# Ledger of designs, part 197: peptides against a protein of PDB entry 6FRK

Target 1, 411 residues: chain A of PDB entry 6FRK
Amino acid sequence: NEEVLNAMLKEVCTALLEADVNIKLVKQLRENVKSAIDLEEMASGLNKRKMIQHAVFKELVKLVDPGVKAWTPTKGKQNVIMFVGLQGSGKTTTCSKLAYYYQRKGWKTCLICADTFRAGAFDQLKQNATKARIPFYGSYTEMDPVIIASEGVEKFKNENFEIIIVDTSGRHKQEDSLFEEMLQVANAIQPDNIVYVMDASIGQACEAQAKAFKDKVDVASVIVTKLDGHAKGGGALSAVAATKSPIIFIGTGEHIDDFEPFKTQPFISKLLGMGDIEGLIDKVNELKLDDNEALIEKLKHGQFTLRDMYEQFQNIMKMGPFSQILGMIPGFGTDFMSKGNEQESMARLKKLMTIMDSMNDQELDSTDGAKVFSKQPGRIQRVARGSGVSTRDVQELLTQYTKFAQMVKKM

## One batch from the design tools (peptide; made by RFdiffusion4, then SolubleMPNN)

Design b2_p21_7_s1 (from b2_p21_7, 14 letters changed)
Fold by OpenDDE base, seed 4:
Structure b2_p21_7_s1 (fold): chain B 411 residues (1-411), chain A 21 residues (1-21)
Amino acid sequence: as target 1 above (411 residues)
Amino acid sequence: LDEEIKLFEQILKAIEKLKEL
């Protein structure tokens, strides 16, 4: 019994280390799980594997709980949120995502670019903010981040903004000059919350990096980015342990909408390779798939039109990155699509939709769209000209549609 | 394209399974 337990714990520890969980946390987890099982084995004839999995899950849930309540903004107050972290952590993008999140929740939100070190930081923030219709402040001429942050915070306080987000300079290394700059900015603007942004892809370096920031500035919240890539998120546990601060949000892609409140249970389920069924259900429900009941009934009847395919491509594009969706399905690991393949796949879907936008209702609503085009080849040439593509691209689309329609007939 | 088709198929099957829950 003890040998089997130790073997299973060894497999779990290996999987957690492969998920970038810090070796100290993995050791502590092993001892806690062992102690929990030794106490619970006396109480229930449950399948030992399920009991070990439950004990592991329960102890992982404790590792993401810092025992500190997350800071939350107060409605009708001026809440200053300062972002800190290394260059390439996704700070600037995350500032925009957080501002957009609060704006969508009906908060009066704004962005301040106090990154004077990175060339084009203000242009990038301005571009993101303008696309999201978020008010922004920054300078092309002022080089002191303290001045920019102070002026921007004062401006937006006077304009009664509720959420004032300050993006700060990142450095490539833990430089004392970066920490001094962050302290000067923090002292000048007196933030209500300091958010540490961490890249999950740095793996085992997460603990040391998170600790270095917490030792210099009063980090009260963590945001973990790049959880759409090869990062299994084990570094997030290290950040919580090092900062003693809760993860408040996660960045799950490159889009402004690829940002969600941190949920402990889905995150641990994903870390263990159980998938995020709850997040997938939430994401599917956000798509208002009620309009898809009619499609599912058509699919069950073996009916599939070019319009039905178009609507499905719209749904897929609304679901977000394919890698993210697949990474929510149990048994589809995070490795299933590299970011490069995903942007290419989305561009291909958008191209196919643009071809279908040049089709008429008779072509789109035909139960045998391929036969409509085969009977009248002049339709292919019309659609090709209308969409600015080759006749070959239209034929490739019709070939794909035919493959799908044949598959639907086999379901 | 065959990988994208297979992916689309898997997503559709996943959506169907989620509607049965």
Scores: peptide ipSAE 0.008, ipTM 0.310, DockQ to the pose 0.108
Fold by OpenDDE base, seed 1:
Structure b2_p21_7_s1 (fold): chain B 411 residues (1-411), chain A 21 residues (1-21)
Amino acid sequence: as target 1 above (411 residues)
Amino acid sequence: LDEEIKLFEQILKAIEKLKEL
């Protein structure tokens, strides 16, 4: 039993290391899991795998919880949020995402560009802010970030803004001068929250970077970016451990909407490859798919039409990036989250919908759509010509519809 | 397309599990 436990713990440790979890945290988790597992309860015929998975899940949840309540903005007050992070961490993009998130929730939100070091930083912020209709401040002539940040904060305080986001210069690991600049900015504007933005793709370097920021600036919140790529998010655990600060949001893509509040349980489930069923649930409910009740009633009766399939493809497209949906499903690996596969998958769905747009109501609303086409092959040729595709593409669609309709009949 | 099928099946199962909660 102890050998089997040690073998399973070795597999879990390997998977966590492959997920960019810091070696020290993996070692601590291994000892904590080993101590939490009663070997006597494992002898009683409980599913040893499920017990170990549950113990690992509980210990990962503890590693993501710093024991500190996340800062939240106060409605009707002026909340100054200062962003800090490395160059290339996605800090500037994340400022815009956070501003847009609060704006969509009915907060009076603005952006300040206090990055004087990077040429075109203000133009980039201005472009993002203008696209999102977010008020912004910055200078093309002022070189002191303290002056820009102070003037911008004062302006937006006087205009009764509720969320005032300050973007600062991104650092390289070796510039003490940039550390002093941030401290000067922080002292001048007295932020209510300091957000460290971390790139998840830097793997084992996350701890050392997060610590270097925390040792210089009172980081109170963490945002993890680039969780849409090959980064399995294990670096987030290292950031929490180093900063002793909660993760408040995650960046899940390049779009301004690819930004979500951090949820501990869904994140750990995803890290373990268990999927995010709860996040998929919340996202399906947020879509107000009221028509899903009518569909589920049809599905309960074993009825599934080409129109019902079309409506589901529309719903999948409305759920946002297909990568996010796939990453919520158990057993769909992070490789499906690659940007290339998302665009290709959306292009495939759009192609299938374009084929169905060339179908008539009799074809779409038939409870046996495949049989309608099999009885009259001229329909396939009409649909193929109407949609600009091959007769083979239409036959492939009908083959898929038949697979779906057979599954619905088995539900 | 088999991946889109599996996705759709898993979404449907997730929606069904939602109604059981």
Scores: peptide ipSAE 0.009, ipTM 0.294, DockQ to the pose 0.105
Fold by OpenDDE base, seed 5:
Structure b2_p21_7_s1 (fold): chain B 411 residues (1-411), chain A 21 residues (1-21)
Amino acid sequence: as target 1 above (411 residues)
Amino acid sequence: LDEEIKLFEQILKAIEKLKEL
């Protein structure tokens, strides 16, 4: 029994190290799991694998829980949220994602660019904020981040903003001058929450990096980015352990919507390669996929229109990146979607929808939409002009639709 | 095109599997 336990714990420890979990945490977990397993209950013929998996899962859940309640913004108050983290951590992108998240929840949200060190930081923030319709503040001429942060916070407090997000300078290295600047900004604006942004892809360096920030600034929340990568997120455990601060959100891609509230159980399930069944169920329920009963009935009858395709593209866009959904299904490995093409695929879907927005109801609701366009080529030219695309782009869409409609007829 | 078709097939198959759960 003990040899079998030690062999299984060795496999789990190897898998956790391959998931970027810190070697000290893996050693501690192995000892805790070995102490938590009832060897007598394992002797009784219970599924030894399930017991070890449950014990490992329970100890990983404890490692993600800092025992501290996450800060939450107060409705009807001005909540100042300061972001800190290294350059390349995804900090600036994450500021925009968090601002957009709160804006979508009906909060009066704004962004401040206090990154004076990086050339084009303000242009990047302005571009992201403008795309999301988020109010922003920054300067092209002021070089003191304390002045910019103070003026921006004062302005947005006076305008009764509820969520005021301050992006700070991220340097390439843990430099003392960066930490001094962060302290000066924090002292000037008196933030209600300091968010540390960590890149999951740095692997074993997560502990040392997270500790260096916590030792200098009062980090109260963690956001982990780049969980769409090869990083299984094991570095997140190191960040929680080092900062003693909860993970509040995760970044799961490059899009503004590739951002979700952190859930402990789904994250640990994904880390163990068990899939995220709960997060899948929650996403499915958020999508109101019950409205797809009518579509599934149509599909069972071999009926598929351009409108049905449009509604499916809307559902895909509401679902967010399809890789995230596939990566939540047990047994669909993250390797199934080529990492490089998701943004391009979503941009393609949005282009296809824009073409379909220029179609009429007779074209959209036809059970043979491609034949409607083939019989009257003037329709292709009308749709192309209406959507600002080439006639070739419309023909490519109709070719796609025809392939889908033929597939649905074979189901 | 074949990748987008494959993606859509996978979505449909994923949705069907989700309804069986």
Scores: peptide ipSAE 0.010, ipTM 0.309, DockQ to the pose 0.204
Fold by OpenDDE base, seed 2:
Formats: C-alpha cells, sequence, structure tokens
Structure b2_p21_7_s1 (fold): chain B 411 residues (1-411), chain A 21 residues (1-21)
C-alpha cells in the first residue's frame, strides 16, 4: 500500500514539476498529501487513485489561497490601480484588458501611461485605449513618470473616474533604479491597489521575480499573463507563495477579451488536466445559447440540417480561440492543437461557411441535405461557382455534413 | 477532416455531459 502511494505521488510530483511548479512547493505538497491520507481508509476498498487526486487537489487549492482577501474596487468611488512588472510580462496589454473589463461592467474607466523609458509606450497605450474607446493620459515630452502619473491621476479624479489604471515602466532585468522609480510613483499617487503582472512562460524564474517585486513595492494583487492553451500554470503558484497576494485575473491570449477573473477551482482542475467544465459552462452560457433549445430538441430527435451546422460554426467562431474551448474539455490536454492548426481550422470553418452562404433555403433546411445534392448534381456546380470554390470542396463539405448527421442520429 | 470530426464529437459529448449535470 505505501509503495503504491509513493509511486502515485512520484507521478503527481513529476507532472507538477513539468507544469513549472516550484520544487519546494512540490516537496511541501507531497508531505502534506502524505499526512492527509489516512492509510486505514485506503484499506477499506475506496478508490486509492481518487483519494490521492482529491488530497492533491485540496493541497493545490491551499497553495493558490494566500489567506488574504483580494482588493475589490468600490462603486461610485475613485479607485487608483498601479501596475508593476518586467518588460515583456504583458503589463501594458493587461492594463488595457482590465480597463476594458471594468468598462464592459459599467465602470467609468481610464488609463495613464507613466512608462517614459520604453520608446513608443504611450503610442501603444493610446492605440489600445482608442480601439477600446477608453479615455487615456500620457506625455510625449515629460520624462518624469511621477509627474505624468500625478497629473493623470489628478485629472481623472477631477473628472470623477471610478477606475484609474496607471501603467509604469518595465525593465528587462531587476534594476534598483526601476524599483526606486516605482516607489516614487506609488508614494506620489497613493494607489488603492498595486498589481504585479507576471508572465507564466518564465517557468521556474516566477518565484525569484515575484519576490524581488514584493520586497520593494507593496504588491497586493497578481495578474498572470500568457495562460494560453500551451502555457504551464505552475508559475502562478510560485507568484502567490512569493507575494502572499491573491491572483485576481488571468490573461488567456492576445485579444482584449482574452481576460477573465481568476477562479481557483477551475484553474487547479485545468492544471491537473481534468479540464475546466465550470468555465466551459460559463462560456457557453455567456454566448446566450438559450436560442439553442430548439437545436437541442432537434438533436434529441436525430434531426440535423446544413443550417443547424452553419449555426454551430457561427457559435464556435463566437466562442473565441478554439484551443481555449478544447483546453476546457476533460481529457483534451494542451497537446491537441499546435498554434498552426488553430488558424488553419478557423480558416477551414470560414471556408465551409462561405460555401453554405451560396446554398438556398431548400438545401440548408433539408433533413437530408446530401441527398438533395446527390439527386441534382447541378446544385453542386451552382454552389461551387457562387462561393468561388471547386466542386470537390462542396463535395467534401457534404461528406462532413453526412458524417455529422449520422453521428447525431446515433446520439 | 477526421480531427475536426473527432473535435466536434468531443464538443457534443462535453455538451451532453454538461446537460446531465
Amino acid sequence: as target 1 above (411 residues)
Amino acid sequence: LDEEIKLFEQILKAIEKLKEL
């Protein structure tokens, strides 16, 4: 029994190390899991694997909980949020994502560029803010970030903004001059929250980097970036342990909408390869797929049309990056779609939709669309000409539709 | 095409499992 437990814990520890979880945290977790497992309950014929998984899951949940309540902005008040982090962490992009998140929730939001070190920092922030219709402040001539931050905060306080986000300079290395500049900005603007932005892709360097920021600046919140379908989540645990601060949001891609509130349970489930069923439910519900009750009833009756397939492709395209949806399904590990395959799959879906846009209502609404085309082959040539594709591409679409319609009949 | 079909099968299976919850 103890040998089997030690073997399973070794596999879990290996998987956590491969997910860039810090070796000290993995050792501590192994000891905590061993102490939490009652060996007598393991003798009673309970599924030993499920007990170990539950104990591991419970200890990982404790590692992402610093025991400190996350700061939250107050409605109808002026909330100053200062961003800190290395250059290339995604800090500037994350400022825009957070501002856009609060704007969509009906907060009066603005952005301040206090990055005077990076050439084009203000132009980048201005471009992102203008695209999202977010008010912004910055200077092309002022070189002191303290002056820019102070003037910008005062301006937006006087205009009764509720969320005032200040982007600061990043550096490529931990430089004392950067930390002094950050401290001077923090002292001048007196932020209600200081957010440390960390890139998840830096792996084992996350702990040392997060600690260096916390030792110099009163970090109260963490945002983890580059948690796309290939990113290892283990750096997030290291950031929480080093900063003793909660993760408040995660960045899941390059788009302004690739940003979500941090949820502990879904994150740990994804880290363990169990999928994010809750995040998939939330994302499906956000799509207002309530209009799919009619489709669900049709599917229960084994009915599936080319129009039903077209509507499903539209829904998939609205759900965003397909790799993110797959990474939410249990048993779809991160390995299933290389970055090249996602753009190619989206281009294929768009091509299939363009072919269906050249079909008529009789073809789209037929419960046996393939048979409509097989009885009158001239329809294939019409659709091919209308969509600018080959007759072979239309036949491939009809073959795909037939496979799906047969699958729906077996459900 | 077989990967896209497998993908769609798996999304449908996931949606079915979500309805049983």
Scores: peptide ipSAE 0.006, ipTM 0.301, DockQ to the pose 0.151

Design b2_p21_7_s2 (from b2_p21_7, 16 letters changed)
Fold by OpenDDE base, seed 1:
Structure b2_p21_7_s2 (fold): chain B 411 residues (1-411), chain A 21 residues (1-21)
Amino acid sequence: as target 1 above (411 residues)
Amino acid sequence: LDERIKLYEEILKNIEKLKEL
């Protein structure tokens, strides 16, 4: 039993290291899991795999919980939120995402660009803010970030803004001058919250970076960015451990809407490849796919057409990044995100839709579309020519449709 | 909602099978 436990823990530890979880945290987790597993209960015929997975899940949940309540803005008050982080962390983009999040929640929100070091920082913030219709402040001529931050905060306080977000200068390296500037800005504006923005894609460097910021600046919140890429989110655990500060939001893409409140359970579930059922539900509900009830009713009657399949492909295309949706489904592990370039997956869906665009209404609306094509093979050639694909590609589509339609008929 | 989830799971499973072809 101990050998089996050690083997399974080795696999889990390897997977966590491949997920950018810090080696010290993985070691601690391994020790904690070993202490939490009753070996006698493992002898009683319980599914050893499920027990270990549950123990790992519980210990990962503890690693993302700093035991500190996250700061939340107070309605009807002026809440100053200062952003800190390295250049390229996604800090400026995250400021805009957070501003847009609060604006959509009915908060009077504004943005201040106190990044005087990076050429075009103010233009980038202005572009993002203007696109989102968020009020902004900054200067093209003032070079002191303390002056800009102070004037901007004062202006927006006087205008009764509720959420005042201050973007600061980033550096490529942890330079003492950057931390001094951040401290001067923080002292001048007296922020209610200091948010550290961390790029998840830096992997094992997350701990050292997060620690260096926490040791110099009173970081109270963490935002993790670039969780849409190859970053499996293990760096988030390192950030929490180093900062002792909660993750409040995550960035999940390049779009201004690719930003969500951090949820511990869904995040750990996704990290373990268990999926995010809640997030899938939330996304499906946000899409207001009223058309899904009509489809579910058709499916209950064992009816499924090529048009119904086309509409579902359109719905999937509307759900956003296909890789993210797959990663939210249980059993579609992070390996589905790694093996398919999202662009390639979307291109394949688009190819299938283009084939169906060359079909006629009789072909699309038939409850047995495959049989329509099998009875008249000339239809396959017409569709292939119309869509610029091979007759094989059309046959492959029809084969997949047939498999699905047969599954629906058995429901 | 559970039916919607199952539907999406099945659709996505079929799309992934289409990728393996």
Scores: peptide ipSAE 0.005, ipTM 0.318, DockQ to the pose 0.047
Fold by OpenDDE base, seed 4:
Structure b2_p21_7_s2 (fold): chain B 411 residues (1-411), chain A 21 residues (1-21)
Amino acid sequence: as target 1 above (411 residues)
Amino acid sequence: LDERIKLYEEILKNIEKLKEL
């Protein structure tokens, strides 16, 4: 029993290290899991794998909980939020995402660019802010970030803004001069919250970086970026451990709306490749799939048409990037996100929809669409010519439709 | 909702199989 436990814990520890979880945290987790597992309960023939997985899940949930309540803005007050983080962390993009999030929630929100170090930082912020219709402040000529931050905060306080986001300089390295500049800005504007922005893709460097920021400035919140890519998010655990600060949001893509409130359970579930059922539920509910009551009713009757499949492809495209949706489904592990070029996936969906756009209503609305095409092979050739694809591509679509329609008939 | 989730899981699984082709 102990050998089996040790073997399974070794696999989990390897997977966590491959997920960029810090080696110290993985060691601590291994010890905590060993201490939490009742060996007698494991002897009783319970599913040892599920028990270990549950113990690992429970200990990872504790590692992402700093035991500190997240700061929240107060309605009707001027809330100053200072952003700190390295260059390339996605800090500037995340400022715009957070501003857009609060603006959509009905907060009077603005952005300040106090990044004087990076050429074009203000232009980038201005472009993002203008596209999102967010008020912004910055300078092309002022080189002191303290002056820009102070003037911008004063201006937006006087205009009764509720959310005032200050983007600061990010450098490529942890330089003492960067930390002095951040401290001077923080002292001048007296932020209600300091947000550390961390790139999840920096892997094992997350702990040392997060600690260096926390040792110099009063980081109170963490935002983790680039969780749409190859980053499995294990670096987030390192940031929480080092900063003792909660993750408040995650960045899940390049779009301004690829930004969500952090949820502990879904995040750990995704990290372990268990899927994000809650986030999938939330996305399905946001899509107002109320129009799918008619589809669910058809599915209950074992009916599924090519039009129903087309509408589902439209819904999948509305759910956002295909990689994000896959990573939210249980059993579609993080390896599915890494193997699929998201653009290629969306291009394939669009190709399938283009084939269906060349079908007629009789073909689309038939309860036995595959049989309509099998009885009259000339339809396949017409659709292939109309969509600019091979007859093979149309046959592959019909084969997939047939498999799906057979599954629906068995539901 | 659970039926919708299962439906999306199966659709996505079928799209993934279309990637391997």
Scores: peptide ipSAE 0.005, ipTM 0.315, DockQ to the pose 0.046
Fold by OpenDDE base, seed 2:
Parts: sequence; C-alpha cells; structure tokens
Structure b2_p21_7_s2 (fold): chain B 411 residues (1-411), chain A 21 residues (1-21)
Amino acid sequence: as target 1 above (411 residues)
Amino acid sequence: LDERIKLYEEILKNIEKLKEL
C-alpha cells in the first residue's frame, strides 16, 4: 500500500513540476498529502486514486489561499490602484482590461500612464483606453513618473472617479532604481491597492521575481497574465507563496474581454487537467438564455436542423477562444491541443458557417437536411459554388450534421 | 444546465473530430 501511494504521489509531483510548480512547494505538498492520507482507509478498499486526487486538490487549494482577504474597491469612493511588474508581463494591457472590467460594471474608471521609461507607453495606453472609451491621463514631455502619477490622481479625484488605475514603468531586470521609482510613486499617490502583474509563462522564475517585488513594495494583490489554454498555471502558486497576496484576476488572452475574476476551485481543477466545469457553466450562462430555451425544447424532441447547428456555431464563437473552451472540458486539456492552433479551429468553423450561408431555408430548416441533399445532389454543387468550396467540403459538413442529428435523437 | 453542458461537450468533441478529417 505505501509503495502504491509513493508511486502515485511521484506521478502527481511530476505533473505539478511539468506545470511549473516550484520544487519546494511540490515537496511540501507531497509531505502534506502523505500526512493527510489515512493508510487504514486506503486498506479498506476505497478508491486510492480518488483519495490521493482529493488530498492533492485540497493541498493545492491551500497553496493558492494566502490567508489574507483580497482588497475590494468601495463603491462611491475614490480607489487608487497602482500596477507594478516587469516589462513584458502584460501590465499595461492588464491595466486596460481591469479598467474595462470595472467600466462594464458601471464604475467611473480612468487610466494614468506613469511609464516615462518606455517609448510609446503613453500612446499604447491612449490607444487601448480610446478603444474601450476609458478616460486617460499621461504626458509626452514630463519625465518624472511621480509628477505624472500625482497630477493624474489629483485630476481624477477632483472629477470624482471611483477607480483610478496607475500604470508604472516596467524593466527587463530587477534594478534598485526601478524599485526606488515605484516607492516614490507609491508614497506620492498613496494607493489603496498595489497589484503585481505576473506572466504565467516565466515558470520557475515566478517565485524569485514575485519575492523581489514584495520585498521592495507593499504588494497586496496579484494578477496572473497569459493563462491561455496552453499556459502552465503552476507559477501562480509560487507568486502567492512569495507575495503572501491573493490572485484577484487572471488574463486569458490578448483581447480586452480575456479577463476574469480569479476562482480558486476552477483554477486548480484546470491545473490538474480535471477541466473547469464551473467556468464552462458560467460561460454557457453568459450566453443569453432566451435563444437557448427554444433550442433545448427542439433537442428534447430529437429535432436538430442545419440552422440549429449554425446557431450553435454562432454561440460557440461568442464564448471566445476554442482553446479556452476545450480546456474547460474534462479530459480534453492535454492531448487535443497538439494538432491544431486556435486560428485553424476558428477558420474551420467560419468555413462551415460560410457553407451554411449558401444554403436556402428549405435546406437549413429541414429536420433531415442530409436527406434533402441526398435526394437532390445538384444542391451540393450549388452550395459548393455559392460558398467557394469543394463538393467534398459540403459533404463533410452534411456528414457532421448527420452525426449531430443522430446524437440529438439519442438524447 | 447539465444537459446543456453535455450538449456543448458533444458539439466540441465533434468539432475536434472535424480537426482529424
């Protein structure tokens, strides 16, 4: 029994190390899991695998919990949020994402560019802010970030802004001059929250970087960026351990909407390749229910048309990147990602939709669309010509539709 | 909700089978 436990723990520890979890945390987790497992309960014929998975899951949840309550902005007050982090961490993009998140929730939100070091930092912030219709402040001539931050914070406080986000200079290296500049900015503006932005892709370097920021500035929150479907979330555990600060949001892509509040359970489930059923539920619920009741009733009656398939493809396209959605499904996380990039998946879906755009209402609304095409093969040639595809591509679409319609009839 | 999740899982599973064609 102990040999089997040690073998299974070795596999889990290997998977966590492959997910860029820090080796010290993996060792501590192994000890904690070993102490939490009752070997007598394992002898009684309980599913040893489920018990170990549950113990691992519970200890990973504890590693993400710093034991500190996350700062939250107060409605109707002025909340100053200072961003800190390395250059290339996605800090500037994350400032815009957070501003947009609060703006969509009806907060009076603004952005300040206190990055005087990077050429074009203010232009980049201005472009992002203008696209999102977010008020912004910065200078093309002032080189002191303390002056820009102070003037911008004062301006937006006087205009009764509720969320005032300050983007600071990033550097490629941890330099004492950068930390001194960040301290001077923090002392001048007196932020209600300091957010450390970390790139998940830096893996084992996350601990040392996060610690260096926390040792110099009072980091109170962490945002993890580049948590797309391929990102190894293990560095996030290292950031929490080093900063003793909660993860408040995650960035899941390059789009301004690729930003969500951090949820511990879904994140750990995804890290273990168990899928994010809760995030999938939330994402399916964000799809307005009204169009979905009529579909669910049709599905309950075993009816599925090419139009119903087209509407489902539109809904899937609204859910965001396919890689993220697939990574939310249990058992799809590891092996399916190897054969096609997200762009190819979207291009294939758009191609299928373009084929269906060349169909008529009789073809789209038929409960046996494949039979309509099989009875009159000239329809396949018409649709192929109309959509600029081969007759084979139309036949492949009809084959897929038939598979879906057969599954719906079995539901 | 469970039926809807299962439907999306099956839809996505079949979109992935379209990647293998």
Scores: peptide ipSAE 0.005, ipTM 0.321, DockQ to the pose 0.047
Fold by OpenDDE base, seed 5:
Structure b2_p21_7_s2 (fold): chain B 411 residues (1-411), chain A 21 residues (1-21)
Amino acid sequence: as target 1 above (411 residues)
Amino acid sequence: LDERIKLYEEILKNIEKLKEL
């Protein structure tokens, strides 16, 4: 029995190391799991594998819980949120995602760019903010981040903003000058929350990086980014352990909607390759698939139009990145979508939708849309011109539609 | 919930088939 336990713990430890979990945390987890497992209960014929998995799951949940309540903004107050993190961590993108999240929740939200070091930082923030219709502040001429942050915070306080997000300068390295600048900004604006943004793809370096930030600035919250790739997120455990601060959100892609509140149970389930059934259910519920009863009924009758395909593509785009969705299904490994294939797939779907936006109702609502285009080739040329694509691209769409419509008829 | 999951599985199955195209 002890040999079987040790063999299974070795497999789990290997899988956790392959998931970028810090080697010290994996060793500690192994000891904690070994102490928590009653060997007598394992002798009684209980599924030894399930017991070990449950013990591992419980210990991983404890590692993600810092025992500290996450900061939450107060309604009707001015809440200043300062972002800190290395360059390339996704900090600037995450500021925009968090601002958009609060704006969608009905908060009066704004963004301040206090990154004076990176050329084009303000232009990038301005582009993201403008796309999301989020008010922003920054300067092209002021080089002191303390002045920009102070003026921006004062301006938005006077305008009664509820969520004031300050993006700071990132560096490529942990330099004392970066930390001193962050302290000067923090002292000037007196933030209600300091958010450390960390890239999950840095693997075993997560502990050392998170610790270096916590030792210099009062990090109260963590956001983990780039969980859309091969990074299984094990570095997030290291960030929580080092900062003693809760993960509040995860960034799951490059899109502004690729941002979710952190949930411990789903995250650990995914880390163990058990899938995220709860996150799948939540995502399915967010889609308001009740509005698709009419589509389900049509599909049951073997009817599938170009409009029905367009609506499915809209639903797919609302679900967010396919890699995340597939990675929530038990048994679909993270390898099912390479990073390159997802953006290309989304761009392909958006191109197909743009072609369909140039179609008329007779073309979209036909039960045999491909036959409508085959009977009148001039329609293909019209749609191609209207959407700015080749006639070949329209023919490829119609070929795809025909394959789908044939599948729906066989269902 | 079961109908939503089924629709989601159907959408996913359609996406997989879109990759084969």
Scores: peptide ipSAE 0.000, ipTM 0.293, DockQ to the pose 0.024; fails the geometry check

